# Designs tried in a protein design run: peptides against a protein of PDB entry 2AUS. Part 5

Target 1, 323 residues: chain A of PDB entry 2AUS
Amino acid sequence: ADIKREVIVKDDKAETNPKWGFPPDKRPIELHIQYGVINLDKPPGPTSHEVVAWIKRILNLEKAGHGGTLDPKVSGVLPVALERATRVVQALLPAGKEYVALMHLHGDVPEDKIRAVMKEFEGEIIQRPPLRSAVKRRLRTRKVYYIEILEIDGRDVLFRVGVEAGTYIRSLIHHIGLALGVGAHMAELRRTRSGPFKEDETLVTLHDLVDYYHFWKEDGIEEYIRKAIQPMEKAVEHLPKIWIKDSAVAAVAHGANLTVPGIVKLNAGIKKGDLVAIMTLKDELVALGKAMMSTQEMIERSKGIAVDVEKVFMPRDWYPKLW

## One batch from the design tools (peptide; aimed at target 1 I58)

Design b2_p28_7 (made by RFdiffusion4)
Pose (drawn by RFdiffusion4):
Structure b2_p28_7 (pose): chain A 309 residues (1-127, 142-323), chain P 28 residues (1-28)
Amino acid sequence: ADIKREVIVKDDKAETNPKWGFPPDKRPIELHIQYGVINLDKPPGPTSHEVVAWIKRILNLEKAGHGGTLDPKVSGVLPVALERATRVVQALLPAGKEYVALMHLHGDVPEDKIRAVMKEFEGEIIQRKVYYIEILEIDGRDVLFRVGVEAGTYIRSLIHHIGLALGVGAHMAELRRTRSGPFKEDETLVTLHDLVDYYHFWKEDGIEEYIRKAIQPMEKAVEHLPKIWIKDSAVAAVAHGANLTVPGIVKLNAGIKKGDLVAIMTLKDELVALGKAMMSTQEMIERSKGIAVDVEKVFMPRDWYPKLW
Amino acid sequence: EREEEEEETLEELEEEQEEEEEEEEEEE
C-alpha cells in the first residue's frame, strides 16, 4: 500500500490560481471539518458503529463514517471520515491494514514450529492476502505478532487457522490495529477524550488550534492511492458531474491500469473525486482525447472552481 | 491519571447513549 508512486508530468506549464479552492491544510475551520477525517484510536468496548455515533454527537455532525470496521473488543486505528468527506473511506479499500495481535495457543508448541508455521501463512488465505507476519514475542503459549493484511482480512480467522495448522488450537486474546492505509500511530492519532476536550476548547474558549490538529484533511485518506492531477479549468466540469477527459490531465502517477481506483486531484493537491481509470498511464499520456476516469464520487463543492457564464 | 480521564469520558458517552435509547422507547 505504502509504495511511493512515480509522478509523470504531461503539462509542465500548468499553473493553479490561488483564488480558487484552498490548499488542503489551510481550509477555514468549518470547511476543514466538513472535509475532514479523524485518525481515531478506538477504545475497546464499543462497536465501530457506536464510536461513529459518539463522534457525530461530540462534533455535532450530521454525517460520518469509518474506514474498515473494528470489532467491539479491538482497539486501534479507526479512520472516521466526516460530513462531506464521509465516503472518502472508499479510498482505503485498496490500501492495506496492519495489526498487532496476541495469540494464545491451546497447547504447548516449540517456538521453532510456531515461527515456521506462522511464516507459511504469508501470501494468500481463504476465509484475502497476508503481506507479512512478524513474531514479536513468544512467551509459552502466548504469541505476540504484527501482521499486515489486505482490507477485509479477518484476523480472528487467521489465528484460528494457525491454531489448526499447529493442531493444538489457537485463540485470539487481543487485537489492535496499528495501520489502516495511510493512517498509523503518529501525531494525528487521537482519542475520543481529546476530541471532546478540543471541541470544547473551540466552541467554548474560541481556540481552533487543537480541534484542527485532531482532524486531518480528507486528502490524507488518498495518500496511498494513484493520483491524476488536473488543470484548474477541468476541475469545474468534474465538480459538476462530468467524467474526466484526457485534455484536463496535467500530471499523474505511473502504474495506473484500467479499472484501478484513482484519486483526481487539483494542482493544490485537493481531492476532487474518486473514480475508476478507463485508461492506463501511458494511454493517458499519448492520447489527446477520451474519458480517462469514470468518476464514482465527487467531493469538491461546485463553488471552489466555479463555472462562469 | 490520563487513563482515568479517558475512561470517565467513555463512561459519560455510554450513559448518554443509554439515556437517548430510553427516551426513544418512551416516545414509542

Design b2_p28_7_s1 (made by RFdiffusion4, then SolubleMPNN; from b2_p28_7, 20 letters changed)
Fold by OpenDDE base, seed 2:
Structure b2_p28_7_s1 (fold): chain B 323 residues (1-323), chain A 28 residues (1-28)
Amino acid sequence: as target 1 above (323 residues)
Amino acid sequence: SRAAREAATLAELRAAAAAEAAAEAALA
């Protein structure tokens, strides 16, 4: 999520009509909820699916989905996409995750040895999915981006860990314990980040959502529920983006593939096959799709399919049909 | 049932919210 992507401008004269669309900051509250994502602080105890069902009941919603399962005992950052935004969770599934974990060692180990061995687990590791996972129990590689030891108290090791999607922290701790020669288990786990969603001022509890919904429905105060729900565009901040002309928006919103003439600006480093977000010049999410060209090909070519549109989010009527 | 557990939790959340609102109103 921390990858700053350069923006390459292809058409510096492209303007956008302020009367068209609904920018993320200008959606009426009902529309904001329809295109919303909650940065939920999941409590320990319930499943991620139970929490999503409760949010649907609290906010009187027909549809919602989460950006990646947390185990019942695991707390912290659970992105929950609402209503028309529900399918944006597909952008969050491949996103990196951060956790704070408490590891309990089954024997005494010198602190210097703990620090040295844990540093060896930075980089590419071999994992086997746990028995309870729906994922086939084949050995797989995963990246550990960083391990930061926060505290060592005798046999208890508190650490922050940044990992590739689908890395199992319980299995990591088990392997660290084996490498230390004493064994270890995961005592506690909290997820502190899921792609662009982190522990910040946007993190809300289930209780906050109850209160904020009541303030809106009973007192007419929309401010709290508006702040508690992020625009769906937040859920694609970590993706490479392509910004398109107003004249291309309605076509893409109808499910047409993005062609090269529709591109105004784009991120550097797009490869063929990458998941990309198609944006308006007002930073509205039109669609997700698969890049059919690299960034370089999208710059150099005058014609062709740039993006195979897989999932439209924008309604067909927000921008006029100009073709 | 799952639905009964979800309903019980929603009732607990509403009761907690009502208790917090009552505590804030007692401080105000």
Scores: peptide ipSAE 0.016, ipTM 0.434, DockQ to the pose 0.039
OpenDDE base, seeds 1, 3, 4, 5: peptide ipSAE 0.000, 0.022, 0.000, 0.000; ipTM 0.331, 0.465, 0.380, 0.294; seeds 3, 4 fail the geometry check

## One batch from the design tools (peptide; made by RFdiffusion4, then SolubleMPNN; aimed at target 1 H214; its pose is not in this set)

Design b2_p29_8_s3
Fold by OpenDDE base, seed 1:
Structure b2_p29_8_s3 (fold): chain B 323 residues (1-323), chain A 29 residues (1-29)
Amino acid sequence: as target 1 above (323 residues)
Amino acid sequence: MKKEFEELKKKLAPLEAKAKEFRERFKKL
């Protein structure tokens, strides 16, 4: 869900110097790539690692990483973080996912029974990770947020499903088939969403990336490759945010923890232990960290560590040292 | 363009077409 989080202002007089930093919309193309994330339409066939290797080769990159594995046969939304943004994928791993799946039933079932049984799989389900998963093969609860049946054609059921991170759609379909009494298997699967990345105008193919990089390097046309790469800030849109004073930015960029006096505004509903994005007043990502306080504690307290800084993204020189 | 990327485009074309076909199946619904 695009959870519109309320923004609580703690310091309404805080200003930002327009000469400091590089807002996402003002990055030179090379810097934009260094802090970029591609909303890739992964084709069926290649692994997510093979696709990342191709992106590195196509775009002449030293480093890249993906925002959560898609199986070889699975198509659709694969966020690929580039260069200095590579570590932003940690924000996407816990993010909700959406898929469209084709389930094939192994017997005839009345449509009303299909609809009724699939609705019972909304909510909490118990799953065991598949053998190919890097996750320990322990039983675990996962949330199915919604199931939307799109089409029923005899034994073929096309449906949209929103799930908690690390829910296995193949296992869900197997259990639906058991509950229907006939059995089922996953015929086709596409990921349509990974956190803030969805099937929109930002979705690009590997073919597009080949052509767009060529237009830039051979023809001097930056527009296509610029549009094909999202700023790293896109990869944290789904996180609760804390916006900090210009005077706090350089300290956090050096790896200092965020203290309460540095906070200008913050999202409501932050809990202790939440992954949060530390932002400038220009919506630049400084760092990811673990909240050490709730939103309420960050409002009420005058001092203390608000965020334990885990990953710095911003260069140390974008903002001056004011300490 | 490098020959390797032209060969990549040729290999990807049928796979990307298949992904598009499945995507268009449920966008009409």
Scores: peptide ipSAE 0.536, ipTM 0.934, DockQ to the pose 0.799
OpenDDE base, seeds 2, 3, 4, 5: peptide ipSAE 0.534, 0.525, 0.529, 0.533; ipTM 0.933, 0.932, 0.931, 0.933

## One batch from the design tools (peptide; aimed at target 1 L206)

Design b2_p30_4 (made by RFdiffusion4)
Pose (drawn by RFdiffusion4):
Structure b2_p30_4 (pose): chain A 309 residues (1-127, 142-323), chain P 30 residues (1-30)
Amino acid sequence: ADIKREVIVKDDKAETNPKWGFPPDKRPIELHIQYGVINLDKPPGPTSHEVVAWIKRILNLEKAGHGGTLDPKVSGVLPVALERATRVVQALLPAGKEYVALMHLHGDVPEDKIRAVMKEFEGEIIQRKVYYIEILEIDGRDVLFRVGVEAGTYIRSLIHHIGLALGVGAHMAELRRTRSGPFKEDETLVTLHDLVDYYHFWKEDGIEEYIRKAIQPMEKAVEHLPKIWIKDSAVAAVAHGANLTVPGIVKLNAGIKKGDLVAIMTLKDELVALGKAMMSTQEMIERSKGIAVDVEKVFMPRDWYPKLW
Amino acid sequence: EEEEEEEEEEEEEEEEEEEEEEEEERIENY
């Protein structure tokens, strides 16, 4: 998921006018929240659905959604997209996820076999692909390991299968998600307590600094997604519901294949929309016309890059 | 002196557990 993509510039002269839109990290606080995402450290106990409901109450929001469900007892990274950026969590499906898990073996197994069997579970699995498994600690029947997986991979099922392969059986004692696409345990990971307090600092004390840092621009959700940057003049047509045509492309990532989920970005690096690529990168460079992206969701409001009559 | 120190540590632990329960309830009833 976190492979740095090469950027290919087709129109080296394209410029963006600062009058239109906002750099993503410079939105007025209200707009920052309308188009924000929270990198939330979900506590054990509540369901993911309940956590989103609490966040909607805390931030007095109309809409919100999480990216990748965590079970009630699972803690860790839970991206929560807010308001107008609610559906941006779609961008996380192609990106991977990472967990730290504690596996309790129902029988004694030599460490040698445990490491050998765990390794064999990398690659493909049926319940999804397991990118990597790294054993952190093996203390008796307790195995602590870090695993990277494709989205929708049920870790409980993976541990159960490891138990069968070892014949002794296995139980998942605990699970914590450490990565969900671009969201990881860094300075942006916040708790529900921080969110409530920072909201009070803003609405009661008038200080926006803390609630601002606790909420990321929605563009964070598309950091690991192939991108197509378009001219200022092309943003309005897309923001108004039109698919993206090739003439509007300024630069794009290498490796885009027809059918890939892509992010359409302004030259300010704001998220305009998510869509499916109808052409490859090379076709987008060589062709002068045609629909480059079948737009599935528009995020940018019509007011930022207006059509003037 | 040792029994008084153990009773002071148990009272501090009970106060910390009540504070944690109040913080969790606050989140639920926000």

Design b2_p30_4_s1 (made by RFdiffusion4, then SolubleMPNN; from b2_p30_4, 12 letters changed)
Fold by OpenDDE base, seed 4:
Structure b2_p30_4_s1 (fold): chain B 323 residues (1-323), chain A 30 residues (1-30)
Amino acid sequence: as target 1 above (323 residues)
Amino acid sequence: MEEEEEEERRRREEEERRRREEEEERLRNV
């Protein structure tokens, strides 16, 4: 998510009509909720599905979905996409994750050896999914982006870890323990990041949501519930983006594939097959799709299908049909 | 104290059982 992507401008003369669409900062509260994502602090105890069901009850919603399962005992960052935004979670499932973990060692190990061995687990690791996972138990590679030891107290090792999606921290700790020769288990785990969602001022509890919904419904105070809900565009900040002409927006919102002439600007480094976010010039999410061309091909070509549009988010009426 | 030591012992026994079931699959860094 921290990859700064260069923006390449293809059409520097492209303007956007300020009367069309609903920019993320200008949605009425009801529309903001319909296209919202909560950065939830999931408590320990409940399943991610139970928490989503509670949010639906608290906020009187028909639909919601989460950006990646946290185990019942695991707390922290759980993105919950609301209503019309529910399907945006597909952008968050493959996103990198960060955790703070407490590892308990089953024997005494010198601190220098702990630090040295844990450093060797940065990079590509082989993993097997745990028995309780619905995921096929095939050996797979996963990236550990970084390990930061926060504290060592005898046999207790507190550390921060950045990982590829679907890396099992319990399995990582087990293998660190084996490499140390004493064994280890995961005592505690908190997720501190899920793609663009982190522990920041946007992190809210279930209690906060109850109070903020009450302030809105009973007192007419929208401020708190508005701040507690992020625009759905937050959930795609980590993706490579393609910005399109106003004339292309309604076609894409109807499920038409994005063609090369519709592109105004795009991120560098898009490869064929990448998941990309199609954006308006007002940074509104139109759709998610699969890149059918590289960034370079989208610049050099005058025609062709640039993006196979898989999931439309924008309503069909926000932009006029210009065809 | 006794419940923590019993929970550690049960965890060690479950990990040893799991280790015997997994002893053929040394995870290596790639």
Scores: peptide ipSAE 0.019, ipTM 0.544, DockQ to the pose 0.017
OpenDDE base, seeds 1, 2, 3, 5: peptide ipSAE 0.018, 0.016, 0.000, 0.006; ipTM 0.517, 0.490, 0.322, 0.353

Design b2_p30_4_s3 (made by RFdiffusion4, then SolubleMPNN; from b2_p30_4, 14 letters changed)
Fold by OpenDDE base, seed 5:
Structure b2_p30_4_s3 (fold): chain B 323 residues (1-323), chain A 30 residues (1-30)
Amino acid sequence: as target 1 above (323 residues)
Amino acid sequence: MEEEERRRREEEEEERRRREEEREEFLRNV
């Protein structure tokens, strides 16, 4: 999520009609919920599926999905995409994660040795998926982006870790314990980040959601429930973006592939095969798709399929058909 | 040594139980 992406402008004269669409900050409350994502503080105890089922009951929703499973005993950041935004979880599943973990050592180790060995686990690590994973138990590489030791108290090591999606922190701690020569286990785990979602003012509990829904339905106060739900566009902030002409929006909303003439501006560093977000000039999410060209090819070419459109989010009627 | 090995076995057994419960829940929701 922290990758700054340059924006390359292809058409500096492209304008947008203010009467078309619904910008993320200007949606009526019912529409905001239909295209929303909750930054949930998952409590320890329940499964991620139970928590999603409770949110659906609290908010009277038919559909919801989460941005990546947390184990029952694991607390913290669980993005929950609502109703028409449910499919945006596809953007969050491959996103990097941050955790705070408490590691307990099975023997006394000098602090300098703990710090030195944990630093060697920054970069590529070899992991075996746990027995619970439906994934074939083949050895795989995963990236550890950073390890920050917060506190060392004898045998207890509190640390922050940034990891590639599907890195198992329990397995990381086990390997650190083996490298220290004493063994170790994971005592506690909290997820502090999932892509663009972190511990900030947008983090809400299940209790907050109950209260905020009651304030809206009983007292007519929409402010709290509006702030508790993020626009679905938040869930794609970490993706490379392509912004399109108003004349291309309704075609893409009907499931047509994005062609090069429809592009107004785009992020640098798009590669063929990347997951990209197709946006309006009002920063509305139209669709997710697979890049069929690099950024450079999308600039240099006058024609061709730029994006293979996989998932449409925008309704077909928000923008007029201009073909 | 014996207490740490006991704790490791209890954690491995609790993790095995949780894995079985998560697998059954996953199979109920697919």
Scores: peptide ipSAE 0.015, ipTM 0.443, DockQ to the pose 0.031
OpenDDE base, seeds 1, 2, 3, 4: peptide ipSAE 0.043, 0.014, 0.017, 0.000; ipTM 0.561, 0.417, 0.398, 0.265; seeds 1, 3, 4 fail the geometry check

Design b2_p30_7 (made by RFdiffusion4)
Pose (drawn by RFdiffusion4):
Structure b2_p30_7 (pose): chain A 309 residues (1-127, 142-323), chain P 30 residues (1-30)
Amino acid sequence: ADIKREVIVKDDKAETNPKWGFPPDKRPIELHIQYGVINLDKPPGPTSHEVVAWIKRILNLEKAGHGGTLDPKVSGVLPVALERATRVVQALLPAGKEYVALMHLHGDVPEDKIRAVMKEFEGEIIQRKVYYIEILEIDGRDVLFRVGVEAGTYIRSLIHHIGLALGVGAHMAELRRTRSGPFKEDETLVTLHDLVDYYHFWKEDGIEEYIRKAIQPMEKAVEHLPKIWIKDSAVAAVAHGANLTVPGIVKLNAGIKKGDLVAIMTLKDELVALGKAMMSTQEMIERSKGIAVDVEKVFMPRDWYPKLW
Amino acid sequence: EEEEEEEEEEEEEEEEEEVEEKVEELEEES
């Protein structure tokens, strides 16, 4: 998921006018929230659905959604997209996820076999692909390991299968997500307590600094997604519901294949929309016309890059 | 059908109350 993609510039002269839109990290606080995402450290106990409901109450929001469900007892990274950026979590499906898990073996098994069996579970699995498994600690029947997986991978099922392969059986004692696409345990990971307090600092004390840092621009959700940057003049047509045509492309990532989920970006690096690539990168470069992206969801409001009559 | 609708409305009210109480608890813990 976190492979740095090469950028290919087709129109080296394209410029963006500051009058239109906003750099993603410079939105007025209300707009920042309307188009924001929270990198939330979900506490054990509540369901992911309940956590989102609490967040809507705390931030007095109309809409919100999480990216990748965590079960009630699971803690960790839970991206929560807000308001107009609610659907941006769709961008996380192609990006992977990472967990730290504690597996309790129902029988004694030599460490040698445990490491050998765990390694064999990398690759593909039926229940999804397991990118990597790293054993952190093996203390008796307790195995602590880090695992990277494709979205929708049920870790409980993976541990159960490891238990079968070892014949002794296995139980998942605990699980914590450490990565969900571009969201990880860094300075942007916040708790529900921080969110409530920072909201009070803003609405009661008038200080926006803390609630601002606790909420990320929605563009964070597409950091690991192939991108196509378009001219200022092309943003309006897309923002108004039209698919993206090739003439509007300024630069794009290498490796885009037909059918890939892509992010359409302004030259300010704001998220305009998510869509499906109808052409490859090379076809987008060589061709002068045609629909480059079948737009699935538009995020940018019509007001930022207006159509003037 | 009417009873089922009434029960669904009561469940929704209970869920809203639980969300309000949980938020209040978080405020008290701060």

Design b2_p30_7_s1 (made by RFdiffusion4, then SolubleMPNN; from b2_p30_7, 11 letters changed)
Fold by OpenDDE base, seed 1:
Structure b2_p30_7_s1 (fold): chain B 323 residues (1-323), chain A 30 residues (1-30)
Amino acid sequence: as target 1 above (323 residues)
Amino acid sequence: EEEEERRREEEERERERRIEERVKELEEEL
């Protein structure tokens, strides 16, 4: 999420009609909910699936999905995509995660040694997926982006850790404990970040959602429920973006692949095979797709398929057919 | 508490080994 991507302008004369589409900040409340993502503070106890089922009941929704499972005992940031936005979770699954973990050591270790050994776990680690996961059980490398020790109290080590998607913190703590020579276990775990979603003013509880829905339905107060739901575009902030002409939007919304002439501006550093967000000039999410070209190829070429469109989000009627 | 968590981690590791052996047997039968 913190990757500042350069924006390369391909067509500096491209304008957008203000009458077309529904920019994220201009959606009526019902439309905002249909294209929404909740930054949920998942309580400890329930499964991520039970929590999604409760949100569907609270908000009277047909569909919802979460941006990456938290174990029952794990609390914190669980992005929950709503209704027409439900499939935006595919953008969040590969996103980096941050946790705060409490590690308990099974023996006494000097603080200097704890700090030195934990720093050696920054970088690539070998992990085994838990047997109950549907993930291929092969040994895999995962990136630990950073480890920040917050507190050391005897045998208790509180730390912040930034990790690649699908890194198991329990396994990391086990390996740290082995490297320290005393063993260790994970006493507590909280997820503090999931890609663009973090602990901030947008983080809400299940209780908050009950109250905010009540204020809307019984008192006619939309403000709280509107603030509790982020636009689906939030869930793609960490992806490379391609912004398209108004004349290309309806074609992509009908499931047509994005061709090079439709591009107005794009992020630097797109590689062939990357998941990309196709955006309007009003920062509306049209679709997710697979890049079929690099950024450089999209600049240099006059024609060809730039993006293979995998999932359309925008309705077909928000922009006129101009072909 | 430490002894119970060590025991749970040992039981989980032993369950992991038994399922790996069984997966390896099933991969050798295919």
Scores: peptide ipSAE 0.012, ipTM 0.383, DockQ to the pose 0.016
OpenDDE base, seeds 2, 3, 4, 5: peptide ipSAE 0.000, 0.000, 0.000, 0.011; ipTM 0.357, 0.246, 0.334, 0.384; seed 5 fails the geometry check

Design b2_p30_8 (made by RFdiffusion4)
Pose (drawn by RFdiffusion4):
Structure b2_p30_8 (pose): chain A 309 residues (1-127, 142-323), chain P 30 residues (1-30)
Amino acid sequence: ADIKREVIVKDDKAETNPKWGFPPDKRPIELHIQYGVINLDKPPGPTSHEVVAWIKRILNLEKAGHGGTLDPKVSGVLPVALERATRVVQALLPAGKEYVALMHLHGDVPEDKIRAVMKEFEGEIIQRKVYYIEILEIDGRDVLFRVGVEAGTYIRSLIHHIGLALGVGAHMAELRRTRSGPFKEDETLVTLHDLVDYYHFWKEDGIEEYIRKAIQPMEKAVEHLPKIWIKDSAVAAVAHGANLTVPGIVKLNAGIKKGDLVAIMTLKDELVALGKAMMSTQEMIERSKGIAVDVEKVFMPRDWYPKLW
Amino acid sequence: EEEEEEEEEEEEEEEEEEEVEEKVEELEEE
């Protein structure tokens, strides 16, 4: 997921006018929240659905949604997209996820076999692909390991299968997500407590600094997604519901294949929309016309890059 | 039977809303 993609510039002269839109990290606080995402450290106990409901109540929001469900007892990274950016969590499906898990073996097994068996579970699995498994600690029947997986991978099922392969059986004692696409345990990971307090600092004390840092621009959700940057003049047509045509492309990532989920970005690096690539990168460069992206969801409001009559 | 089911669903929604309010109050008190 976190492979740095090469950027290919097709129109080296394209410029963006600062009058239109906003750099993503410089939105007025209200707009920042309307188009924000929270990198939330989900506490054990509540369902992911309940956590989102609490967040809507705390931030007095109309809409919100999480990216990748965590079960009630699971803690860790839970991206929660807010308001207008609610659907941006779609951008996380192609990106991977990473967990730290504690596996309790129902029988004694030599460490040698445990490491050898765990390694064999990398690659593909049926219940999804397991990118990597790193054993952190093996203390008796307790195995602590870090695992990177494709989205929708049920870790409980993976541990169960490891138990079968070892014959002794296995139980998942605990699980914590450490990564969900570009969201990881860094300075942006916040708790529900921080969110409530920072909201009070803003609505009661008039200080926006803390609630601002606790909420990320929605563009964070597409950091690991192939991108196509378009001209200012092309943003309006897309923002108004038109698919993206090739003439509007300024630069794009290498490796885009037909059918890939892509993010359409302004030259300010704001998220305009998510869509499916109808052409490859090379076809987008060589061709002068045609539909480059079948737009599935528009995020940018019509007001930022307006059509003037 | 359909009206009873609708009433039960409304009651469940009210309970869920109350639980959200109580949880938020607990977070504020902490």

Design b2_p30_8_s3 (made by RFdiffusion4, then SolubleMPNN; from b2_p30_8, 12 letters changed)
Fold by OpenDDE base, seed 1:
Structure b2_p30_8_s3 (fold): chain B 323 residues (1-323), chain A 30 residues (1-30)
Amino acid sequence: as target 1 above (323 residues)
Amino acid sequence: REEEERRRREEEERERERRIEERVRELEEE
């Protein structure tokens, strides 16, 4: 998620009309909720689906969806996309994740050996999905981006781990325990990051949401519920972006594919087949789509389909039809 | 001490869950 992407400007003279659209920080509270994502601290106990159902009841919502299942016993960062933003979760499902895990060893192992063996699990690991997973049980590789040992207390090892989406930490701990020769199990697990969402000032509990909704509805205080909900644009910060002309926005909002003449600026390193966010010059999310060209092809070509639009988020009326 | 603090946190979280479920039921009955 922390990949600083270079921005290549294709049209340095392109301006945007300040009267068109609704920039993320300028949405009325009702519109902010309709295009919102909660950085929820999921409690241990309930399923991710039960928690989404509670949020819908608490906030009087028709639709919501989560950015990647946490097991009942697992706490921490669960992005919950609201209403018209519900489908933005498709950007979060493939995102990298971080956890803090407590591993309990089934025998005594010297700390130097623990540190050495855990370092060998940085990189590509072979995982087998658990029997309870709806995912077809095939052998798969997953990336462990980093392992940071926080504390070692006898047989208890507290560590931070950054992983590719769908890496099973319980399976990782089992394999570490086998490599140590004593065996191990996962005692505790907390998710500390899901793509752009982390443990920060935006992290809220279900209890906070109850209180903040009450302050809004009964006391007329919008500040707390406004801060508890992030704009949907937060959920795409980790994606490569393409910024488009005001004249192209309404066409894309109607479901037209993005053509090369509509591009003002774009991130470097887009490959054909990448999931990309189509943005206005005011950093509003118009749509998600599949890149049909590389960044280089989008610069060099004068015409053609740049992005196959898969999901529109922006309403059709925020920008005028200029075609 | 860490096991007692963990038990306390688990009890505090269960009590929060119960309060949330109670408040959500109140909001469904209004």
Scores: peptide ipSAE 0.000, ipTM 0.348, DockQ to the pose 0.039
OpenDDE base, seeds 2, 3, 4, 5: peptide ipSAE 0.000, 0.000, 0.000, 0.000; ipTM 0.323, 0.338, 0.272, 0.346

